Peptides against a protein of PDB entry 6DSZ. Designs and how they scored, part 24

Target 1, 361 residues: chain A of PDB entry 6DSZ
Amino acid sequence: NYVVTAQKPTAVNGCVTGHFTSAEDLNLLIAKNTRLEIYVVTAEGLRPVKEVGMYGKIAVMELFRPKGESKDLLFILTAKYNACILEYKQSGESIDIITRAHGNVQDRIGRPSETGIIGIIDPECRMIGLRLYDGLFKVIPLDRDNKELKAFNIRLEELHVIDVKFLYGCQAPTICFVYQDPQGRHVKTYEVSLREKEFNKGPWKQENVEAEASMVIAVPEPFGGAIIIGQESITYHNGDKYLAIAPPIIKQSTIVCHNRVDPNGSRYLLGDMEGRLFMLLLEKEEQMDGTVTLKDLRVELLGETSIAECLTYLDNGVVFVGSRLGDSQLVKLNVDSNEQGSYVVAMETFTNLGPIVDMCV

## One batch from the design tools (peptide; aimed at target 1 E300 Y313 V318 D336)

Design b2_p14_1 (made by RFdiffusion4)
Pose (drawn by RFdiffusion4):
Structure b2_p14_1 (pose): chain A 361 residues (1-361), chain P 14 residues (1-14)
Amino acid sequence: as target 1 above (361 residues)
Amino acid sequence: EKFEESVDLSEIKF
């Protein structure tokens, strides 16, 4: 027999922003399935540079540039456990994606977990963290000689884990995650020590959270902490400091995705399965001593995009809405809600044949 | 063309 592609996969599973082509090159990297798309934000709008294709299902896609690098290094993990670090290199008149490092990191002894694979990267590029199998947190230290991507497993006493994030602004690599056991689910803190290959007691106390907490947000350096998005209550956790708001405006649909807007983290974008788009706020309270603190949380609806699996703010009040169940599109957020109450205006839609359930000729 | 119009999101009239 023989199989050909009549149409490339159109559903968007992942999208990230960063400086990948050069410095201050606002790149939008869209993950479909086996395809990877790279764009440069120009005055025209989204203009592509190179659409590559890999022999795997892109499951983790993150950007970073470690200590003393020219441009961000892209990291990709295949669902069949193929890891690689890539680098856009337009040294010549052509374009080549050099593979700085690669390595298969499958464990012969783990069970894939509910909520699938998670790929997290250290705030200061100390290591790559993986959550492939239950009870096994895999660490991949980041240096130069680790070109044949080597790795080691730590053990995780917490068996059922929902979402994991690296915390900003800590003494060393620290992890915040939501896990489940009997008696509801909780949030626990750990420290990753890649010198002894162990877990150390985390920065702060284990807190009880909402029963349906589904997302953890890494809050940037000026504030520090973690934002946990459940079904009904949005909570902020940072050591002893703790804030939460529970607007009934949210319960109607589960919040699925989040995206950081400002570098400060004072504004965030949220998405519903009903197709909404929220703005999560961390309002500031600059005090006498020239320092900045955080006072409250406020969530107010912006309008509605399409159902988003990915979410990314690009530039000049524009957000790329990566839709898996429908057309992905481009959106302009305006201060003046011109029509009705929707601060959201569609600019461009991308044909997504969506989940093809049935068909005929 | 599309991205020539700048918008400040700190001024959203909630």

Design b2_p14_1_s1 (made by RFdiffusion4, then SolubleMPNN; from b2_p14_1, 7 letters changed)
Fold by OpenDDE base, seed 3:
Structure b2_p14_1_s1 (fold): chain B 361 residues (1-361), chain A 14 residues (1-14)
Amino acid sequence: as target 1 above (361 residues)
Amino acid sequence: SLFSEKVDLSKLKL
């Protein structure tokens, strides 16, 4: 009996930060294929709390806090379309990960999208949105008492969605997405009606964005709107204001991940395919009426890390760099640059032993 | 301590 101790996966394919173990604890959650690792962020470093085996490769992992919850819940979708909502419970030394809700959201009919699975949560926790198949947007209504995750599909006219997010500050759940058609790439918004199970016209659209527009970042209030990241440009749009920058430095490598640093959306970390770490900054202008508008966008090179699959800001200038291709890192952002002009210092490195190919035999 | 030095995030390339 060769107990092939299946080597634990080390390649990171997702990471999130929030308050999962308690309202007070800051957690780092790391997805490594079928494995979920839960850490508490402490002054001394990352303290491991729990490891959870999932029934499939984690494709989506998002923290969210419904109204009346004291701590975050975890939404997970696997590559086999198993969805669950997880809660952390601790009673003394006993730690349980409770499944509050679960379901399989696979469709019998549909072309799996070439850009992979996208899962998003409405900031007001009204629904989960899933782009799993071309021409379909799946909605999971969030109901507290429902142990069974029920989903329905809304038809998308836009067959080639590149990225999608829920917007902030919308009366109805509103998606913003980049899509491609024969004329190029465009940004569109839709309101999602839970009642009618259809899309309504969203607040704005932007036709003919950059041809390589690849990511949407939903910006919190007071700015609202979205950032669209391309190969050559970064644009902001909120329906009333449009602003674009084309910093030459981003042309060198494709930006592939992002993470919000400030709760108000003033700063974002950006990672590219060369392992460069950037800060995207939203400069505010306060109007006489007390409204905050975007004055400008700027991008600053911070330094170099492992090639990020995911980024998450922890606290105190510490960032977790989740890498699939290289070693994951804890890095410190400094105010002052080192002798090499880098603002990034590696604090800890987590060896990546390569992708475990789950040969499903 | 990983977090012993407080980084003033307000000064991170603002």
Scores: peptide ipSAE 0.022, ipTM 0.722, DockQ to the pose 0.714
OpenDDE base, seeds 1, 2, 4, 5: peptide ipSAE 0.020, 0.022, 0.020, 0.020; ipTM 0.676, 0.709, 0.691, 0.694; seed 5 fails the geometry check

Design b2_p14_1_s2 (made by RFdiffusion4, then SolubleMPNN; from b2_p14_1, 5 letters changed)
Fold by OpenDDE base, seed 5:
Structure b2_p14_1_s2 (fold): chain B 361 residues (1-361), chain A 14 residues (1-14)
Amino acid sequence: as target 1 above (361 residues)
Amino acid sequence: SLFSEKVDLSKIKF
């Protein structure tokens, strides 16, 4: 009798920061295959609150706050296309994770996309968007009273979507995506009509971006627009303004993850395949009319960490580095560099014991 | 306290 002590999964495949347990609590949520770990970020460190077993590998994990909710709700999509919206509820010492809504969003027909599942939430919480299959964009309308997640598909002419996000500050929910065609990679926008269940023409497009453009970052107001990250370049576009940088330092390794530091989108953490941690900075220019425009983009090397699958800024310069390939870390960003020129100090390391091969014997 | 030290990351703005 080999007691295969079912070792808990240790490889991190997603992380998010928000206010899930209460309006006041800062939480770190970590996805480890089928396991969700919930922490409260305290002055003393991470306090574990709850672990939740999911009925499948977590493919999407996003916090969102609908209008009139005091705290964030959690959207989860599994690799088997089970979707749920979760709420944290505490009553004294009793902690419950309530399913507000659920549904299976699998289609009977469709080619699963090579880049995997993408799930995004409109910043105004009007809908969830899912890229599950080539040539389809699935929409889940967000309605307060609906316990059953209903979805519909909109056809995408662009069959090879690389990444997609909802933009900020749009009257209608608007997606921005990188796609590939025989001519190269391009960026396009679409407005999503919930009423007509179709795409309308978005505010802008950019044809012929960098061939290795791989990520879209939606930028909050006042800047708006999106950042497109490639292998050699980082570009900003908002319909009116275009700016591109090609810092030599990013050419060394592919940027694979990002996280917004400032709510106003002035700074982003970037992680590459070598475990290098960067800060992307959006420099502001205040116009005489009080409008804020993007002046410049800068990238600064902060230091080295474990290879991040996901990054999330907590508070006070503390970053969680979620790693699938190595040990996850809590790191501190310092104002002053060490003797090696690093601004990063490891605070805590979480041993990754590798993939639990569920050998169903 | 691990999280009590405020880091002004604005100073990393060269």
Scores: peptide ipSAE 0.059, ipTM 0.794, DockQ to the pose 0.762
OpenDDE base, seeds 1, 2, 3, 4: peptide ipSAE 0.017, 0.020, 0.019, 0.020; ipTM 0.639, 0.670, 0.653, 0.659

Design b2_p14_1_s3 (made by RFdiffusion4, then SolubleMPNN; from b2_p14_1, 6 letters changed)
Fold by OpenDDE base, seed 2:
Structure b2_p14_1_s3 (fold): chain B 361 residues (1-361), chain A 14 residues (1-14)
Amino acid sequence: as target 1 above (361 residues)
Amino acid sequence: SLFSEKVDLSKIKL
């Protein structure tokens, strides 16, 4: 009996930051295939708190805070369509990860989308949205007392959704998505009616966006709306304001991940397929009536990191770079550039031993 | 301390 000590997975496939262990603690949560690692962010670095084994590969991992919760809850969806909501509970020295709710959200009928699983949470915690299958949007209503995650499907006319997010500041839960049809790529919005279990017309649309538009970023108030990232362009739209930039530097490599730096949505980190790290800046203009509008967008190259699968800003200029293809990193953003003109300094590296190739011998 | 030096992020390429 060869006890093959199964090497723990080292490739990162997701990361999130928030207040999971307490309201005061800043946490980093890392998904490594079937493993969830929980850290507390401290002045000394990352302190490991717990490792959790999941019953499947983690496909979605999102923190959210329902109204009247003191700390964030964790939504996980596995590649086998097992959904759960997890809570951290500490009682003295005893640490438990409690399943608040669970369910299987697999459909008997549907074509799994080629671009994989997308999971999103409404900023007001009214629902979870899932794009699992072409032509379907799955909704999980968030109910505090329900231990069983129930879902329903709404039909999407748009069969080829590229990315989707919930918008901020909407009276009803509203999705914004990039989709492809024979005429190109487009952006559309829908309101989600929980009562009628249908889509209503959303506040805005933008037809004929860039052909390689691949990501939607929902922008919080006061700006609202969304950022659409393509290969050649970055665009903002909120129904009233449209703005597009085409910085030559982003054409060199495809942007593949993003993370919000400021709670007000003034800055975002962007990572590309070459491991370049950018800052996207939203320049504000204050109107005489006290309204805040978007004046301009700017992109700045910060430096180079491992190729990010996911990025998360922690605090004090520290960023976690979760890598699937290379070593994950903690990096520091500096005000001043180094001798090479980089604003990025590696603080810590986490060796990626690669995918466990199950060589079936 | 990894976080001992406060970086004024408002000065990072602003």
Scores: peptide ipSAE 0.023, ipTM 0.672, DockQ to the pose 0.746
OpenDDE base, seeds 1, 3, 4, 5: peptide ipSAE 0.018, 0.021, 0.020, 0.022; ipTM 0.644, 0.706, 0.677, 0.697

Design b2_p14_1_s4 (made by RFdiffusion4, then SolubleMPNN; from b2_p14_1, 8 letters changed)
Fold by OpenDDE base, seed 5:
Structure b2_p14_1_s4 (fold): chain B 361 residues (1-361), chain A 14 residues (1-14)
Amino acid sequence: as target 1 above (361 residues)
Amino acid sequence: SLFSEKTDLSKLKL
């Protein structure tokens, strides 16, 4: 009897940092296929708190804090379109993960998008947005008392959405997305009306962005707007200001993931397909009226890591590098470079044993 | 410096 000890999944397909266990705890949450691992970030390292089995591969994992919640809630969407909102509850030594709300958001009709599932949360926690199918944007209104996640679809004229985010600082929930048409790639915005269940015209658009524009980063206030990352260029747009850079160093490999370091959106980590780790910096200019505008964008190479599927800044220059293709890592960012010119030092490496072949016996 | 001294929340002394 070979007890095939069901090896725990080791490939990371998502990670997020926030305050899930308490208001004061800093947590790292790691998605490994059907498994959610919850850690507390401590001065001594990552302390494991709970592991949760999910009824499907985790496709979306996002922390959010509705108004009046003391700690973050967790939104999970599985590859089988099961959605849930989870809360961490501890009572003495008893740790419970409570399902606040759940639902299946699968449509009977629709073409699943080739770029996979995208799930986003409005920064003001008004709604969850889902790009599951071509030509549809699914909205889940966030209501505290609703245990059933109800969703509706809005028709999206843009059939080939590459990436989408909610913008910050918008009166109505506003999405910004990169899409492709026969003329190239473009950026567009829409306001989402919960009342009318339709899109209204967004604040801005940018036609004919870089042909390989692949990611949208929503920038918090005071800057607002979005960063669009391509193969050759990084652009910023907020409706009033446009700025583009084309640093030669990013042409060497495609940027595939990002994470905001500073709450004010001054710095972002970028990871590419070669495992290079970059810092994107938003340089500020303070106007005489006290308004803050973007002066410039800068990209700096920090060093090399495992190929990141996801990145999350923890604290004190420590970054979790979630890898699907290689070993996940905790890395330290240093102010000073080492002898090789790297600002990155590996602190801990988590062996990736490869995909769990679900042997359906 | 890429790392502002002010953003080192000193929680991780790894």
Scores: peptide ipSAE 0.029, ipTM 0.654, DockQ to the pose 0.092
OpenDDE base, seeds 1, 2, 3, 4: peptide ipSAE 0.018, 0.020, 0.019, 0.019; ipTM 0.674, 0.693, 0.681, 0.672; seed 3 fails the geometry check

Design b2_p14_2 (made by RFdiffusion4)
Pose (drawn by RFdiffusion4):
Structure b2_p14_2 (pose): chain A 361 residues (1-361), chain P 14 residues (1-14)
Amino acid sequence: as target 1 above (361 residues)
Amino acid sequence: SAVQEALEELEEEE
């Protein structure tokens, strides 16, 4: 027999922003399935540079440039456990994606967990963290000689884990995650020590959270902490400081995705399965000692995009809406809600044949 | 509105 592609996969599973082509090259990297798309934000709008194609299902796609690098290094993990670090190199008149490092990191003894694979990267590029199998948190230290991507497993007493994030602004690599056991689910803190290959007691106390907490947000350096998005209550956790708001405006649909807007983290974008688009706020309270603190949380609806699996703010009040169940599109957010109450205006839609359930000729 | 102010601040920063 023989199989050909009559149409490339159009559903968007992942999208990230960063400086990948050069420095201050606003790149939008869109992950379909086996395809990877790279764009440069120009005055025209989204203009592509190179659409590559891999021999795997892109499951983790994150950007970073470690200590003393020219441009961001891209990291990709295949669902069949193929890890690689890439680098856009336009040295010549052509374009080559050099593979700085690669290595298969499958464990012969783990069970894939509910909520699938999670790939997290240290705030200061100390290591790559993986959550492939239950009870096994895998660490991949980041240096130069680790070109044949080597790795080691730590053990995780917490068996059922929902979402994991690396915390900003800590003495060393620290992890914040939501896990489940009997008696509801909780949030616990750990420290990753890649010198002893162990877990150390985390920065702050284990808190009880909402029963349906589904997302953890890494809050940047000026504030620090973690934001946990459940079904009905949005909570902020940072050591002893703790804030939460529970607008009934949210419970109608589960919040699925989030995206950081400002570098400060004062504004965030949220998405419903009903197709909404929220703005999560961390309002400031600059005090007498020239320091900045955080006072409250406010969530107010912006309008509605399409159902988003990915979410990304690009530039000049524009957000790319990566849709898996429908057409992905481009959106302009305006201060003046011109028509009705929707601060959201569609600019461009991308044909997505969506989940093809049935068909005929 | 709080969201309108937030967007206004964002436009100024741009």

Design b2_p14_2_s1 (made by RFdiffusion4, then SolubleMPNN; from b2_p14_2, 5 letters changed)
Fold by OpenDDE base, seed 1:
Structure b2_p14_2_s1 (fold): chain B 361 residues (1-361), chain A 14 residues (1-14)
Amino acid sequence: as target 1 above (361 residues)
Amino acid sequence: SRAEEALRELEAEE
């Protein structure tokens, strides 16, 4: 009886950065199939704190901070539609991961979306939104005292949602999404009414975006609005201002992931299918009234990494590159380029042993 | 370079 010691999964399918262990600690959280790894980011590198086994493959992993919480909470959704909200609690040397809330959000009827599971959290922590099935948007209200995650569905007229985010700075929770219809791809917004359990008309829409528009980035204040990333173009829209760029360099490979660098949304990392790492910059214009508006968008090539499934900026120019197809990396962004013109230096590499072929024997 | 300018202020002031 060869006890095949189940090799721990090494392929990364999600990563997030925040303050999960304490208000002061910077954490890196890594999803590797059914495993959650929690690290503290230190000047010496990544310090492992805890590994947690989940009841299924992690499909969504997001940090959020409800009003009155001193540290971030973790939302997890599995591929089997098990949802939970986790809290880190330390008491001396004892470390516990507490489930604050849980629930199963599976529907008995519905077509699972071909683009997979999307999970998003309202920036004001009013709700979680889930795109699980075509033509449905699932809402989980966030109440402090609710140990049971209850969800309801709102019908989407748009059957083919590509990506969706909650916008910042909205009085009501507002989603922005890219969808496809027979006329092409479009961007639309909806307000989400928790009370009426329906959509209201959102603040803006943009019809006939780029045919390959694939990602929405919600931009925090002071800019607000959203960035739409396509194959050939990057566009910004906030209802009042529209700006588009078409840098030739992004046409070479599809951008597949992004991560915000600056809290104010001035810079984003972008990763493509060739492992190229870019910086997207939002240039500010200060108006005479003290309002900040977007002046321009710029994309700069930084270098090459493993093909990122997910990116997360840590601190001090350090980036975690979570890879499913290759080795994950901790990389340093340097102000000065190397001899090859790259601003990226690998600090640490985490070997990916490839897909664990679950031999169902 | 434009990339150098994009990478400014990432490092904590030691």
Scores: peptide ipSAE 0.307, ipTM 0.839, DockQ to the pose 0.639
OpenDDE base, seeds 2, 3, 4, 5: peptide ipSAE 0.295, 0.297, 0.299, 0.298; ipTM 0.834, 0.835, 0.834, 0.835

Design b2_p14_2_s2 (made by RFdiffusion4, then SolubleMPNN; from b2_p14_2, 4 letters changed)
Fold by OpenDDE base, seed 5:
Structure b2_p14_2_s2 (fold): chain B 361 residues (1-361), chain A 14 residues (1-14)
Amino acid sequence: as target 1 above (361 residues)
Amino acid sequence: SVAEEALRELEEEE
């Protein structure tokens, strides 16, 4: 009897930081296939709190805080299109993960998108958006009283969406997306009408972006707008201002993940396919009227890590590097570079034993 | 460096 001790998954396929266990606790949540690991970030490191088995591979994991919630809620979508909203509840020593809402958002008709599942949450928590199928954008309205996640589809004329985000500071929920057509890659925006269940024209568009534009970063106020990451360029657009940089250093390897460091969107971490860690900086220009505008974009190489599937800034210059291909890491960003010019120091390494091959026997 | 300045700000905000 070989007790195949089902080895716990070690490959990380998602990570998020927020206040899930309490309003005061900083949490790191790690998705490892069907497993969710919940940690509290402490001055001493990561304290494990709970592990949760999910009924499928986690495809989307996002924290969000609806108005009047004291702590973040967790949205999870599985690869089998099971959606849930989870709440952490502690009563003394008893820890419960409560399902606030659930639903299956699978459609009977539609081509699953080749680039996989994208799930996004409106910054004002009005809706969840899902790109599951080509030519469809699924909307889940966020309502506090609904235990059942109801969804509807809006038709997208753009069949090949590369990435999509909700923008900040919009009166109506507004998506910004990169799409590909026969003429190249483009950026477009749409307002989402919950009432009419349709798209309205968004505030701006940018035709003919870089051919390898692959990621959209929604920038919070005061800047607003979006950053578009390509292979050779990084561009900013907010409807009024356009700025592009083409730092030679990013051409060496494709940027594959990002994470916002500052709440105001002044700094972002970027990870590439070689495990290089960058800081993207948004330089401010304060106008005489007190308005803040983007002056410039800068990219600085910080150092090297494991190849990140996901990045999340914690606190005190500590970053979690979630890796699918290599070992995940906690790294410290130091002000002073080492002898090699790296600002990155590995604090802890989490051995990746590879994918658990679900041997369906 | 710009990196050093950006990283120093992370230590001062906490």
Scores: peptide ipSAE 0.378, ipTM 0.881, DockQ to the pose 0.844
OpenDDE base, seeds 1, 2, 3, 4: peptide ipSAE 0.370, 0.367, 0.369, 0.373; ipTM 0.879, 0.878, 0.878, 0.878; seed 4 fails the geometry check

Design b2_p14_2_s3 (made by RFdiffusion4, then SolubleMPNN; from b2_p14_2, 5 letters changed)
Fold by OpenDDE base, seed 1:
Structure b2_p14_2_s3 (fold): chain B 361 residues (1-361), chain A 14 residues (1-14)
Amino acid sequence: as target 1 above (361 residues)
Amino acid sequence: SAAEKALAELEAEE
């Protein structure tokens, strides 16, 4: 009896960094189809802690810390619309992944969006937002005592949402999204009322953005607002300030993923379809009143990696490059460039053996 | 460069 050990998935489809195992541990969490891998980041590299089999392909994986929690919780949504909130619990050598809450968030009626599942968490942990279907925004209120994830839908007039995020520093949960209509692509904001279960008018909008605007990055305070990434341009807007750049280098290949380096949102990693790694820089201007405003945006080429499906900054200039198409990598960002002008050095490479072909025989 | 300056700030948080 050859037990064909089913080859474990190696293609990465999501990664996140946070404090999941403890308040002090820095963790890397990697989604590989139905598998969740949990690592502790150490000075010696990635220490494996736990592997978890999920009952479906992981479509959303986000860490969040509700008020009064000592460590991060993990939200997972599967491609079959099974949602759960997971907690890591260790007692001596015994490691358990506890399901705090779960639910199925599938609707009986709705057109699944062509751009796939989007899941976002309010920075103040008031709600989870889901774009699953065209013309609907699903809200899961975050309640500490609720073991059953209950969701409701808000009708969204904008049928073709490209990307959506929650903004920072908003009194009410506020979404910012890129959408497409017959006139082009636009950016809009809505406040989300949990009480009334409706959208209110958001703080700002920008009509007629770049035709290929594809990504929204919510920027933390003190800057606030959002970055919109297109094919040719990167724009910042916070309601009061607008700034756009069109660096020629980004026209060569589409930016497909991003990750925030600094908690204050002054630096972001960007990855394109050619495996180029960029740093997006937000230059600060401190005003006489102590307010911080955006002075400029810059994009710097750092080097080349595997084609990233996801990026996550760990610590000390170390970045995990999660790849679906190639080998995933742990890379170091160096202050000094090499002879080729690259700031990127591969520390470790994780062989991608390709997709698990579910041979349903 | 701007990149070098940005990267140098990553090592200083140790």
Scores: peptide ipSAE 0.291, ipTM 0.839, DockQ to the pose 0.842
OpenDDE base, seeds 2, 3, 4, 5: peptide ipSAE 0.286, 0.285, 0.290, 0.287; ipTM 0.838, 0.838, 0.838, 0.839

Design b2_p14_2_s4 (made by RFdiffusion4, then SolubleMPNN; from b2_p14_2, 5 letters changed)
Fold by OpenDDE base, seed 5:
Structure b2_p14_2_s4 (fold): chain B 361 residues (1-361), chain A 14 residues (1-14)
Amino acid sequence: as target 1 above (361 residues)
Amino acid sequence: SVAEEALAELEKEE
């Protein structure tokens, strides 16, 4: 009787922050392989609320708030293409995670993309987009009454999508994506027609971006548009304005994750493969007509952390560093640098015991 | 620094 005390997974493969337990609670949700951990963020640190077992490795985890919901819902997609929308319900001491909708979004035909699963949600909660297979974009319409997540595919002419996001402030759901072709990497936009189940021409494109452009950040209003992160450059485009920076400091290691600090998209955290933590700053210029435009982009090195798989800003300069390769951390961003010039102080460290080999016995 | 200015805004939300 080997009671294999199945060690809980400790490697983090996703994290999100939002209001999942209530409208008032700030939550940190952590994906550790097949487990979801739910915390309340408090002045004293992370308070554990619930752990949830999933029917597979979590590949996508996103919070979203449909119109008329008081708190966020959670979209999860597993590596086996099981999709669900989860709701937190508490009645006294009883805590339930309710499946509002579910479905399997696997296709019978398709080449799984080499860059893995990408899942994105339209900021206006009109749809979920999934890049699962080369040359396909899967759409899940968001409807409150649907317990079954139904999806359809739209063909992408661009076979090698690197990253994709929904843009903010678009009349129709609009994706922005980096793709690779024989000529290099490019950025393109498409409007997604739910009615016709097709792509329409998006508002803009940028051909011949940096060869190693790997990430798209959708920027909220008032700026709008997207940031494209490369190995050597960071670029902004919104259809009307283009701006690029090439700070030498980012050339040392590839940026692998990002998280928005401000709701208005003025600041982002960036993490690289060496565990360096950066702040990306969008400097605003207010025009005489009251319009806000991007004046400049700046990148500042904050310090060093564990190598982030994911980052999420919590509150009060506290950041969760989700690590797959090392220990996850809660870090504090301080206004004053230490003697080493770091603005980062580790508050708490979560030991990573390494990959749990699920020996399916 | 730009970092210090940006980080100083994070403490004011207390």
Scores: peptide ipSAE 0.325, ipTM 0.841, DockQ to the pose 0.802
OpenDDE base, seeds 1, 2, 3, 4: peptide ipSAE 0.315, 0.316, 0.314, 0.321; ipTM 0.838, 0.838, 0.838, 0.840

